Peptides against a protein of PDB entry 4U39. Designs and how they scored, part 87

Target 1, 302 residues: chain A of PDB entry 4U39
Amino acid sequence: SIKVIGVGGGGNNAVNRMIENEVQGVEYIAVNTDAQALNLSKAEVKMQIGAKLTRGLGAGANPEVGKKAAEESKEQIEEALKGADMVFVTAGMGGGTGTGAAPVIAQIAKDLGALTVGVVTRPFTFEGRKRQLQAAGGISAMKEAVDTLIVIPNDRILEIVDKNTPMLEAFREADNVLRQGVQGISDLIATPGLINLDFADVKTIMSNKGSALMGIGIATGENRAAEAAKKAISSPLLEAAIDGAQGVLMNITGGTNLSLYEVQEAADIVASASDQDVNMIFGSVINENLKDEIVVTVIATG

## One batch from the design tools (peptide; made by RFdiffusion4, then SolubleMPNN)

Design b2_p16_8_s1 (from b2_p16_8, 6 letters changed)
Fold by OpenDDE base, seed 1:
Structure b2_p16_8_s1 (fold): chain B 302 residues (1-302), chain A 16 residues (1-16)
Amino acid sequence: as target 1 above (302 residues)
Amino acid sequence: LTPFEKKKNVVDLSQV
């Protein structure tokens, strides 16, 4: 089974966005130290952590409180994650609960033998230096606790949205990028396509790989596959070019009109941007909601 | 560190 665990405010917003977009084949768990915020989760499983420590009042933007809250609730987290083959741990780094609890939860998942993937954001620069410093510490702790850590730099989201985008919409786009990172992997396992991957294929690319970068490309029209692939490998979310990566996981998602030729064309573009010795695995997904769109997601590891 | 891991680490350090 695949479990997605949203940790703290940003992680729970991302989980809500995943549920709203009907991401299939995954179980959702919301974790928070704030009981009021947790009640707003759409997840079936809602877990308050650190109830004794925080009394449900949240972590006060302190990562050490988030850490201790997860440690207090370790047995409950173990029970909720038990039997998962794969666990996604999603969080907005820089806060109290997400930054402190996500590494603890990730370690619990890994110790249970699940393929543990972190999908986390760095805060926007406008959230201030304190958030950035807390996020850096949390990302470092996550890197040790996961098999793969996808880090999304929120400031790069500002390059893919309009200059007049309200701050609230920039956070919604961060939630959407977290969704795309989880869905781009989970759909390869859970959703049928033209080229299906198994869990063992994904595990080969993602097991013990440390940090990863994600690129996304979306296109329409006659050259949509090639354009989507080119956008993915040049994505602002890719803080570095994918050359020199040890592994590449690629998702080509399209509507019912997605052709095998389009899948191959997209894969060849990503392969051409990668080292010759890269372990590249690609899958295709059919999503009837995309109609004429192709979405290419590239995850570079190693 | 792989060449790619070095690139990622430079970016990580530039954002701190």
Scores: peptide ipSAE 0.257, ipTM 0.766, DockQ to the pose 0.029; fails the geometry check
Fold by OpenDDE base, seed 2:
Structure b2_p16_8_s1 (fold): chain B 302 residues (1-302), chain A 16 residues (1-16)
Amino acid sequence: as target 1 above (302 residues)
Amino acid sequence: LTPFEKKKNVVDLSQV
C-alpha cells in the first residue's frame, strides 16, 4: 500500500489539496500537534501527536516540540504506517510540527521497511531567517531519515506565478507543488496509463538516493509534449540542471488523447538532457481532467 | 559526491 502522511500545517494543507484533486490509490494520514487544525483535515486518518506535551495547542513554531511530540507518539505512528510499501512524508519546513516531527515519522516509516519519500518545502525568504534556519535543520534531519527527499524551494514558485499573485495564493501554489510531487510518483504506480510502472521500478530509482530535485512542465497545442518536457527540465523548481543525476523518474500525464508518440517525444527530450549512464524510468498517466494539457514531472535523484 | 550531489549541496549551502 501507498500512504501519504501530512505533517503539521503545510503538510496537512498539501494532503487536503491531494484529496481535493482526487489523487487515487493512496491512503491519507494527517498528523498535527494542533488538534483544531487537525480537525480541519480531509484525511480519513487523523493523528494528534504529543497530546501530553502540547495538550493539542500546537508546537509554538518550535521544531524541538515537534520532534518530542512525534517521539511521544511513536507507537501510534508505527501502527498507522504498518504494512505500507511506500510512505510519502509531506511537510512545510520552518514551522514547529512539520520541521520537528517529519524526520521522526520518516525514520519510523523507513525502520518499518517502507520506501520512504520526503516531499517538503523550504519557506519563502519573506517568512524570515528564523524559519529558513529551522527549515535547514529539518531538511538535514529528513535527508538521514528518508530514501529520497524532494525539496521544493518556495522562492522558485515566485518565478512561476504572476508578480501580482497574493501571498495566500503563493502558499496555495506551494501546496499544489507538494501535491504534484506526490501525485507525479503515486500515479505511476496507482493510475493506469500508456506505459505503466510497478513499485519495484520506482524503488530502484528512489531507494537510498538522498536529496532529489523536481521539475514540472505544462503545455497545450500540437507540440505540447515537447514543450512540457522542455519546461520540466528547465523548471525554476530545479535548483540545478538534471545533468549528473544518477536516476531520473519521469511522469507524462495527459488526457484521453495522449499518444504514444507524444510520450516518446517527451521521454527523448528528458533523456537528452540527462547523462548517458542515468537510470531513467518513465511512465504515462491518463487523467481525464486534463483536456488538451500535458503535464511532465521530472524527479532527478542521486 | 556525485556531480549532482555537489550541485545540490551548493544549493543547500546557498540557502543557509
Scores: peptide ipSAE 0.257, ipTM 0.793, DockQ to the pose 0.028
Fold by OpenDDE base, seed 4:
Order: C-alpha cells, then structure tokens, then sequence
Structure b2_p16_8_s1 (fold): chain B 302 residues (1-302), chain A 16 residues (1-16)
C-alpha cells in the first residue's frame, strides 16, 4: 500500500489538495499538534501527536516541540504506517510541527521497511530568516531519515505565478506543487497508463538516493508532449540541470487522448537532457481530469 | 561526489 502522511499545517494543506484533486491509490493520514487545524483535514486518518506535550495547542513554531510530539506519539505513528510499502512524508519546513515531526515520522516509516519519500517545501524568503534556518535544520534531518527527499523551494514558485499573486495564492500553489510531487510518483504505481511501472521499478530509482530535484511541465496543443517535457527539464523548480543525475524518474500524464507517440517524444527529450549512463525509468498515466493537457514530471536523483 | 551531487550541494548551500 501507499500512504501519504501530511505533517503540520503545510503538509495537511497539501494532503487536502491531493484529496480535492482525487489522487487515487493512496491512503491519507493527517498529523498535527494543533487539534483545531487537524479537524479541518479531509484525510480519513487524523492523528493528533504530542497531546500531553502541547494539549492540542500546536508547537508554537518550535521544531523541538514538533520533534518531541512525534516521539511522544511514536507507537501511534508506527501503527498508522504499518503495512505500507511506500510512505510519502509531506510537510512545509520552517514551522514547528512539520519541521520537527516530519523527520521522526520519516524515520519510523523507514524503520518499518517502507520506501520513504519526503516531499517538502522551503519557506518563502518573505517568511523570514528564522523560518529559513529552521527549515534548513529540518531538511538536514529529513535527508538522513528518508530514501529520497524532494525539496521544493517556494521562492521558485514565484517565478511561475503572476507577480501580483496574493500571498494566500502563493501558498496554495506551494500546496499544489507538493501535490504534483506526490502524485507524479504515486500515479506511476497506482494509475494505469500506456507504459506502466511497478513498485520495484520506482524502488530501484528512489531507494537510498538522498536529495532529489523535481521539474514539472504542463502544455496543450499539437506539440504539447515536447513542450511539457522541455518545460519540465527547464522548470524553475529544478534548481540545477538534470545532467549528471544517476537516476531519472519520469511521469508523462495525459487525458484519454494521450498517444504512445507523445509519450515517446517526451521521454526522448528528457533522455537527451540526461547523461547517457543515466538510469532512466519512465511511465505514462491516464488522468481523465486532464482535457488537452500533458503534464510531465521529472525527478532527478544521484 | 557526482557532478549532480555537487550541483545539489551548491543549491542547498545557497538557500541558507
């Protein structure tokens, strides 16, 4: 089974976005130290951590409280994650609960033998230096606790949205990018396409790879496959070019009109941007909610 | 470090 665990406010907002977008084949778990915020989760499984420590009042933006809250609730987390083949741990780094609890939860998942993938955000620069420093500590702890860590730099989202985008919409886009990172992987396993992957294929690329970079491209029209692939490999979210990556995981998602030719065209573009010795695995996904759009997700590891 | 690991490390350091 695949489990997605949202940790703290940002992680739970991302999980809500995943549920709203009907991401299939995954079980959702919401974890928080704030009981009121947790009640707003759409996840089937809701877990309040650190109930004794925090009394449900949250972590006060302190990562050490988030960490201790997850440690207090270790047995409950173990029980919720038991039997998962794959666990996505999603969080916004820089806060209290997400930053502190996500590494603990990831380690629990890894110790249970699940393929453990972190999908986390760095805070926007406007959230202040304290949040950036807290996020850096949380990201470092996540790197040790996961098989693969995808880090989304929120400041790069500002390069793909309108300059007049309200702060609230920028956070919603961060939640959407977290969704795309989880869905871009989970769909390769859970959602049939023209080229299917199994869990073993994904495990080969993602096991013990440390940090990964993610690019996303979306396009429509006659050249949509090529355009989406070009956008993915040049994505602002790819803080570095994918050349020199040891592994590439690629998802080509389209509607019911996605052709095998379009899948191959997109794959060839990503392969041409990669090293000749790269271990590239690609799958295709059919998403009926996509009309004329193709979405290419690239995850580079190594 | 692989060339890509070096790139990622530079990015990680630039965000601090």
Amino acid sequence: as target 1 above (302 residues)
Amino acid sequence: LTPFEKKKNVVDLSQV
Scores: peptide ipSAE 0.275, ipTM 0.816, DockQ to the pose 0.029
Fold by OpenDDE base, seed 3:
Structure b2_p16_8_s1 (fold): chain B 302 residues (1-302), chain A 16 residues (1-16)
Amino acid sequence: as target 1 above (302 residues)
Amino acid sequence: LTPFEKKKNVVDLSQV
C-alpha cells in the first residue's frame, strides 16, 4: 500500500490539494499539533500529535516542539504507517510542526521497512531568514531519515508564476508542486498507462538515494510531448541540470489521445539530457482530465 | 560525491 502523510500546515494543504485532484491509489494521513487546523483536513485519517505537550495549540513555529510532539506520539504514528510499502512524507519546511515532526515521522516509516520519500518545500525568501535557517535544519534531518528527499525551492515557483501573483496564490502553487511531486511518482505505480512501472522499479531508483531534484513541463499542440520534456529538463525547479544524475525517474502523463510515439519522443529528450550510464526508468499515465495536455515530471537522484 | 550530488549541495548552501 502507498500512504501519503502531510505534516503540519503546508503538508496538510498539499494533502488537501491531492484529494481535490483525485490522486488515486493512496491513503491520506494528516498530522498536526494544531487541532483546529487538523479539523480542516480532507484526509480520512487525522492524527493530532503532541496532545500533552501542545494541548492542540500548535508548535508556535518552534521545530523542537514539532520534534517532541512526534516523539510523544511515536506509537500512534507507527500504527498509522504499519503495512505501508511506500510512504510519502510531505511538509513545508521552516515552520514548527512540519520542520520538527517530518524527520521523526520519516524515520518511523523507514524503520518499519517502507520506501520513504520526502517531498518538501523550502520557504520563500520573503518568509524571512529565521524560517530559512529552520528549514535548512529540517531538510538536513530529513536527508538522514528518508530513502529519497525531493526538495522544492519555493523561490523558483516565482519564476513560473506571474509577477503580480498574490502571496496566497504563491503558497497555493507551492502546495500544487508538492501534489505534482507525490502524484508524479504514485501514479506510476497506482494508475495504468501505455508503459507501466511496478513498485520494484520505483524502489530500485529511489532506495537510499539522498536528495533529489524535480522538474515539471506542461505543453499542448502538435509538438506537446517534445515541448513538455524540454520544459521538464529546463524547469526552474531543477536548480541543477540532470547531467551527472545516477538515476532518473520520468512520468509522461497525457489524455486518452497520448500516443506511444509521443511517449518515446519525450523519453528520448530526457535521455539525451542525461548521462549515458544513468539508470533511467520511465512510465506513462493516462489522465482523462488532461485532454490535450501532456505533463512530464522528471525526478533526478544521485 | 557524484557531480550531481555536488551540484545539489552547492544549491542547498546558496539558499541559506
Scores: peptide ipSAE 0.247, ipTM 0.786, DockQ to the pose 0.029

Design b2_p16_8_s2 (from b2_p16_8, 7 letters changed)
Fold by OpenDDE base, seed 4:
Order: structure tokens, then C-alpha cells, then sequence
Structure b2_p16_8_s2 (fold): chain B 302 residues (1-302), chain A 16 residues (1-16)
């Protein structure tokens, strides 16, 4: 089974976005130290952590409280994650609960033998230096606790949204990018397409790879496959070019009109941007909610 | 470090 665990406010907002977008084949778990915020989760499984420590009042933006809250609730987290083949740990780094608890939860998942993938955000620069420093500590702890860590730099989202985008919408876009990162992987396993992957294929690329970079491209029209692939490999979310990566995981998602030719065209573009000796695995997904759009997700590891 | 690991490390350091 695949489990997605949202940790703290940002992680739970991302999980809500995943549920709203009907991401299939995954079980959702919401974790928080704030009981009121947790009640707003759409996840089937809701877990309050650190109930003794925090009394449900949250972590006060302190990562050490988030960490201790997860440690207090270790047995409950173990029970909720038991039997998962894959666990996505999603969080916004820089806060209290997400930053502190996500590494603990990731380690629990890894110790249970699940393929453990972190999908986390760095805070926007406007959230202030304290949040950036807290996020850096949380990201470092996540790298040790996961098989693969995808870090989304929120400041790069500002390069892909309108300059007049309200702050609330910029956070919603961060939640959407977290969704795309999880869905881009989970769909390769859970959602049939023209080229299907199994869990073993994904595990080969993602096991013990440390940090990964993610690019996303979306396009429509006659050249949509090529355009989406070009956008993915040049995505602002890719903080570096994918050349020199040891592994590449690629998802080509389209509507019911996605052709095998379009899948191959997109794959060839990503392969051409990669080293000749790269272990590239690609799958295709059919998403009926996509009309004329193709979405290409690239995850580079190594 | 692989060339890609070096790139990632530079990115990680630039965000601090």
C-alpha cells in the first residue's frame, strides 16, 4: 500500500489538495499538534501527536516541540504506517510541527521497511530568516531519515505565478506543487497508463538516493508532449540541470487522448537532457481530469 | 561526489 502522511499545517494543506484533486491509490493520514487545524483535514486518518506535550495547542513554531510530539506519539505513528510499502512524508519546513515531526515520522516509516519519500517545501524568503534556518535544520534531518527527499523551493514558485498573485494563492500553489510531486510518483504505481511501472521499478530509482530535484511541465496543443517535456527539464523548480543525475524518474500524464507517440517524444527529450548512462525509468498515466493538457514530471536522483 | 551531487550541494548551500 501507498500512504501519504501530511505533517503540520503545510503538509495537511497539501494532503487536502491531493484529496480535492482525487489522487487515487493512496491512503491519507493527517498529523498535527494543533487539534483545531487537524479537524479541518479531509484525510480519513487524523492523528493528533504530542497531546500531553502541547494539549492540542500546536508547537508554537518550535521544531523541538514538533520533534518531541512525534516521539511522544511514536507507537501511534508506527501503527498508522504499518504495512505500507511506500510512505510519502509531506510538510512545509520552517514551522514547528512539520519541521520537527516530519523527520521522526520519516524515520519510523523507514524503520518499518517502507520506501520513504519526503516531499517538502522551503519557506518563502518573505517568511523571514528564522523560518529559513529552521527549515534548513529540518531538511538536514529529513535527508538522514528518508530514501529520497524532494525539496520544493517556494521562492521558485514566484517565478511561475503572476507578480500580483496574493500571498494566500502563492501558498496554495506551494500546496499544489507538493501534490504534483506526490502524484507524479504515486500515479506511476497506482494509476494505469500506456506504459506502466511497478513498485520495484520506482524502488530501484528512489531507494537510498538522498536529495532529488523535481521539474514539472504542462502544455496543450499539437506539440504539447515536447513542450511539456522541455518545460519540465527547464522548470524553475529544478534548481540545477538534470545532467549528471544517476537516476531519472519520469511521469507523462495526459487525458484519454494521450498517444504512445507523445509519450515517446517526451521521454526522448528528457533522455537527451540526461547522461547516456543514466538509469531512466518512465511511465505514462491517464488522468481523465486532464482535457488537452499533458503534464510531465521529472525527478532526478543521484 | 558525482557532478549532480555537487550541483545539489551548491543549491543546498545557496538556500541557507
Amino acid sequence: as target 1 above (302 residues)
Amino acid sequence: LTPFEQKKNVVDLSQV
Scores: peptide ipSAE 0.292, ipTM 0.824, DockQ to the pose 0.029
Fold by OpenDDE base, seed 2:
Structure b2_p16_8_s2 (fold): chain B 302 residues (1-302), chain A 16 residues (1-16)
Amino acid sequence: as target 1 above (302 residues)
Amino acid sequence: LTPFEQKKNVVDLSQV
């Protein structure tokens, strides 16, 4: 089974966004130290951690409280994650609960033998240096606790949104990018397409790979496959080019009109941007909601 | 460190 665990406010917002976008074939778990925020989760499984420590009042933006809350609730987390083949741990880094608890939860998932993938955000620079420093510590701890860690630099989201985009919409886009990171992987396993991957394929690319970079490209029209692939490999979310990556996982998602030619064209572009010895795997997903759009997601590992 | 790991490490260090 595939489990997605949202940790703290940002992680739970991302999980809510996944549920709202009908991401299929995954089980959702919401984790928080704030009981009121947890009640707003759309996840079927809701877990309050650190009930003794925090009394449901949250972590007070302190990562050490988030860590201790997860440690207090270790047995409950173990039981919730038991039997998962794959666990996505999603969080907004820089806060109390997400930053502190996500590494502990990830380690629990890994110790249970699940393929453990972190999908996390760095805070925007405007959230201040304290959040950035807390996020750096949380990301470092996540790297040790996961098989693969996808880090989304929120400041790069400002390059893909309009300059007039309200701050609240920039945070919603961060939640959407977290969704795309999870869905871009989970759909390869859970959602039928033109080219299906199994869990073993994904495991070969993602096991013990440390940090990963993600690029996303969306296009429409006659050259949509090529344009989407080019946008993915040049995505502002890619803090570095995918050259030198040991592994590349590619998702090519389209509507019911997606052709095998378009899939191959997109795959060839990403392969051409990768090293010759890269272990590249690609899958194709059909999403009836995309109509004329193609979405290419690239995850570079190693 | 792989060339890609080196790139990622530089990015990580630039954000601290």
Scores: peptide ipSAE 0.297, ipTM 0.827, DockQ to the pose 0.029
Fold by OpenDDE base, seed 5:
Structure b2_p16_8_s2 (fold): chain B 302 residues (1-302), chain A 16 residues (1-16)
Amino acid sequence: as target 1 above (302 residues)
Amino acid sequence: LTPFEQKKNVVDLSQV
């Protein structure tokens, strides 16, 4: 089974966004130290951590409280994660609960033998240096606790959105990028396409790979597959080119009109941007909601 | 560190 754990406010917002976008084939778990915020989760499983420590009042933006809250609730986390083949741990880094608890939860998942993938955000620069420093510490701890860590630099989202985009919409876009990172992987396993992957394929690319970069490209019209692939490998979310990566996981998602030719064209473009010795795995997904759009997600590891 | 890991590490350090 595949489990997605949203940790703290940002992680739970991302999980809500996944549920709202009907991401299939995954079980959702919401984890928080704030009981009121947790009640707003759409996840089937809601877990309050650190109930004794925090009394449901949250972590006070302190990562050490988030850490201790997850440690207090270790047995409950273990029980919720049992039988998972894959665990996504999603969080907004820089806060108390997400930053502190996500590494602990990730380590629990890894110790249970699940393929453990972190999908986390760095805070926007406007959230201040304190959040950025807290996020750096949380990301460092996540790197040790996961098989693969996808780090989304929120400041790069500002390069994709309109300059007039309200701050609230920039945060929603961060939640959407977290969704795209999880869905781009989970759909390869859970959702049929023209080229299906199994869990073993994904595990080969993502097991013990450390930090990963993610690129996303979306296009429509003639040459949409080529355009989406080119956008993915040049994505502002890719803080570096994918050259030199040891592994590449690629998702080509389209509507019912997605052709095998379009899948191959997109794969060839990503392969051409990768080293010849790269272990590249690609799958395709059919999403009827995309109609005329193609979405290419690239995850580079190693 | 692989060349790609080195690139990622430089990016990580530039954001701090």
Scores: peptide ipSAE 0.281, ipTM 0.813, DockQ to the pose 0.029
Fold by OpenDDE base, seed 1:
Structure b2_p16_8_s2 (fold): chain B 302 residues (1-302), chain A 16 residues (1-16)
Amino acid sequence: as target 1 above (302 residues)
Amino acid sequence: LTPFEQKKNVVDLSQV
């Protein structure tokens, strides 16, 4: 089974966005130290952590409180994650609960033998230096606790949205990029396509790989596959080119009109941007909601 | 560190 665990405010917003977009084949768990915020989760499983420590009042933007809250609730987290083959841990780094609890939860998942993937954001620069410093510490702790850590730099989201985008919409786009990172992987396992991957294929690319970068490309029209692939490998979310990566996981998602030729064309473009010795695995997904769109997600590891 | 791991680490350090 695949479990997605949203940790703290940002992680729970991302989980809500995943549920709203009907991401299939995954179980959702919302974790928070704030009981009021947790009640707003759409997840079936809602877990308050650190109830004794925080009394449900949240972590006060302190990562050490988030850490201790997860440690207090370790047995409950273990029970909720038990039997998962794969666990996505999603969080907005820089806060109290997400930054402190996500590494603890990730370690619990890994110790249970699940393929543990972190999908986390760095805060926007406008959230201030304190948030960035807290996020850096949390990302470092996540890197040690996961098999793969996808880090989304929120400031790069500002390059893919309109200049007049309200701050609230920039956070919604961060939630959407977290969704795309989880869905781009989970759909390869859970959703049928033209080229299906198994869990063992994904595990080969993602097991013990440390940090990863993610690129996304979306296109329409006659050259949509090639355009989507080119956008993915040049994505502002890719803080570095994918050359020199040890592994590449690629998702080509399209509507019912997605052709095998389009899948191959997209894969060849990503392969051409990668080293010859890269372990590249690609899958295709059919999403009837995309109609004429192709979405290419590239995850570079190692 | 792989060349790609080095690139990622430079980016990570630039955001701190």
Scores: peptide ipSAE 0.280, ipTM 0.809, DockQ to the pose 0.029

Design b2_p16_8_s3 (from b2_p16_8, 8 letters changed)
Fold by OpenDDE base, seed 1:
Structure b2_p16_8_s3 (fold): chain B 302 residues (1-302), chain A 16 residues (1-16)
Amino acid sequence: as target 1 above (302 residues)
Amino acid sequence: LTPFQRKKNVVDLSQV
């Protein structure tokens, strides 16, 4: 089974966005130290952590409280994650609960033998230096606790949205990019396409790879596959070019009109931008809601 | 470190 665990406010907002977009084949778990915020989760499984430590009042933006809260609730987290083949741990780094608890939860998932993938955000620069420093510490701890850590730099989201985008919409886009990172992987396993991957293929690319970067490209029209692939490899979310990555995981998602030629064209573009010795795997997904759109997601590891 | 790892780590360090 695939489990998605949202940790703290940002992680739970991302999980809500995944549920709203009907991401299939995954079980959702919401984790928080704030009981009031946790009640707003759409996840079927809601877990309050650190109930004795925090009394449900949250972590006070302190990562050490988030860490201790997850440690207090270790047995409950183990029971909720038991039997998962894959665990996505999603969080907005820089806060109290997400930053502190996500590494502990990731380690629990990894110790249970699940393929453990972190999908986390760096805070926007406007959230202040304290959040950036807390996020850096949490990301460092996540790297040790996961098989692969996808880090989304929120400041790069400002390059893909309109300049007049309100701050609240920029946070919603961060939640959407977290959704795209989880869905871009989970759909390769859970959703049929023209080229299906098995869990073993994904595990080969993602096991013990450390940090990863994600690029996303969306296009329509006659050259949509090539355009989506070019946008993915040049995505502002890719803080490094995919050249010299040890592994590349590619998702090519389209509507019912997605052709095998379009899949191959997109894969060839990404392969041509990658190192010759790269371990590249690609899958295709059919999403009837995309109609004429193609979405290419590239995850570069190593 | 691969060229990608080096670039990725430099960016990671610049945000610290």
Scores: peptide ipSAE 0.013, ipTM 0.375, DockQ to the pose 0.029; fails the geometry check
Fold by OpenDDE base, seed 2:
Structure b2_p16_8_s3 (fold): chain B 302 residues (1-302), chain A 16 residues (1-16)
Amino acid sequence: as target 1 above (302 residues)
Amino acid sequence: LTPFQRKKNVVDLSQV
């Protein structure tokens, strides 16, 4: 089974966005120290952590409180994650609960033998230096606790959105990018396409790889596959070129009109931009809602 | 660190 665990405010917003976008084949778990915020989750499984420590009042933006809250609730987290083959741990780094609890939850998932993937955001620079420093500590702790850690730099979202984009929409786009990171992997396993991957293929690319970067490209029209692939490998979300990556996971998602030729064309572009010795796997997904759109997601590991 | 990891601006605070 695949489980997605949203940790703290940002992680739970991302999980809500996944549920709203009907991401299939995954079980959703919402975790928070704030009981009121947790009640707003759309997830079927809702877990309050650190009830004794916090009394449901949240972590006060302190990562140490988030950590201790997850440690207090270890047995409950273990039971919720038990029997998962894969666990996505999603969080916004820089806060209290997400930053502190996500590494603890990830370690629990890994110790249970699940393929553990972190999908986390760095805060925007405008959220202040304290959040950036807390996020850096949380990312370091996540890197040790996961098989693969996808880090989304929120400041790079400002390069892909309109300059007039309201702050609230920038946060919604961060939640959407977290969704795309989870869905781009989960769909390869759970959703049929023209080229299906098994869980063993994904596990080979993602096991013990440490930090990863994600690129996304979307295009329409006659050259949509090539354009989407080019956008993915040049994505502002890629803080480094995919050149020098040890592994690449690629998802080519299209509507019912997606051709095998388009899938090959997109894969060849990504392969040509990667090292010759790269372990690349690619899958295709059919999403009837995309119509004429192709979405290429690239995850570079190693 | 792999060449790709060295290009990643992931500040490993464990090395600080």
Scores: peptide ipSAE 0.014, ipTM 0.382, DockQ to the pose 0.026
Fold by OpenDDE base, seed 4:
Structure b2_p16_8_s3 (fold): chain B 302 residues (1-302), chain A 16 residues (1-16)
Amino acid sequence: as target 1 above (302 residues)
Amino acid sequence: LTPFQRKKNVVDLSQV
């Protein structure tokens, strides 16, 4: 089974966005130290951590409280994760609960033998230096606790949105990018396409790879596959070019009109931008909610 | 380190 765990406010917002977008074939778990915020989760499984430590009042933006809260609730986390083949741990880094608890939860998943993938955000620069420093510590702890860590640099989202975009919409876009990172991988396993992957394929590319980068491209029209692939490999979210990555996982998602030719065209573009010795795995997904759009997601590892 | 690993590590360090 595939489990997605949203940890703290940002992680739970991302999980809510996944549920709203009907991401299939995954179980959703919401984890928080704030009981009121947790009640707003759309996840079927809701877990309050650190109930003794925090009394449900949250972590006070302190990562050490988030860590201790997850440690207090270790047995409950183990029970919720038991039998998962794959675990996504999603969180906004820089806060209390997400930053502190996500590494603990990830380690629990890994110790249970699940393929453990972190999908986390760095805070926007405007959230201040304290959040950036806390996020750096949380990301470092996540790197040790996961098989693969995808880090979304929120400041790069500002390069793809309008300059007049309200702060609230920028956070919603961060939640959407977290959704795309999880869905771009989970759909390769859980959702039929023109080219299907199994869990073993994904495990081969993601097991013990450390940090990864993600690129996303979306396009419409006659050259939509080529345009989406070009946008993915040049994505602002790719802080490094995919040249010299040891592994590339690619998802080509389209509507019911997605052709095998378009899948091949997109794959060839990504392959041509990659190292000759790269371990590239690609799959296709049919999403009926996509009309004329193609979405290409690239995960670069190593 | 691969060129990708070097670039990735530099980015990780520059954001601290």
Scores: peptide ipSAE 0.025, ipTM 0.493, DockQ to the pose 0.029
Fold by OpenDDE base, seed 5:
Structure b2_p16_8_s3 (fold): chain B 302 residues (1-302), chain A 16 residues (1-16)
Amino acid sequence: as target 1 above (302 residues)
Amino acid sequence: LTPFQRKKNVVDLSQV
């Protein structure tokens, strides 16, 4: 089974966005130290961690409280993650619960033998230096606890949104990018397409790879496959060019009119931008909601 | 480190 565990406020907002977008074939778990925030989760499984430590009042933006809260609730986390083949750990880094608890939860998933993928955000620069420093410490701890860590730099979202975008909408877009990172992988396993992957295929690219970068491209029209692929490999979310990556996982998602030619064209563009010795795996997904859109997601590891 | 790994590490350090 595939489990998505949202940790703290940002992780739970991302999980809510996944549920609202009907991401299929995954089980959702919401984890928080704040009981009131946890009650707003749409996840089927809701877990309050550190109930003795925090009394449900949250971590006070302290990562050490988030860490200790996950350690207190270790057995409950183990039971919730038991039998998962793959675990996504999603969090907004820089806060108390997400920053402190996500590495502990990731280590629990890894120790259970699940392929453990972190999908996390760095805070926006406007959230202040304290959050950025806390996020750096949490990202370092996540790198040691996961098989692959996808880090979304929130400041790069400001390059793809309108300059007049309200702060609240910038956070919603960060939640949406976290959704796209999880869905771009989970759909390759759980959702039928023109080219299906199994869990073993995904595991070859993501096992023990450390940090990863994600690029996303969306396009419509006659050249939509080529345009989406070009946008994905040049995405502002890719803080480095895809050249020199050891592994590439590619998702080509389209509507019911997605052709095998479009899939091949998109794959050839990404392959041509990658090293010749790269281990590249690509899958295709059919999403009836996309109609005329193609979404290309590229995850580069190594 | 691969060129890609080096670039990722530089970006990670620049964000600190």
Scores: peptide ipSAE 0.019, ipTM 0.414, DockQ to the pose 0.029

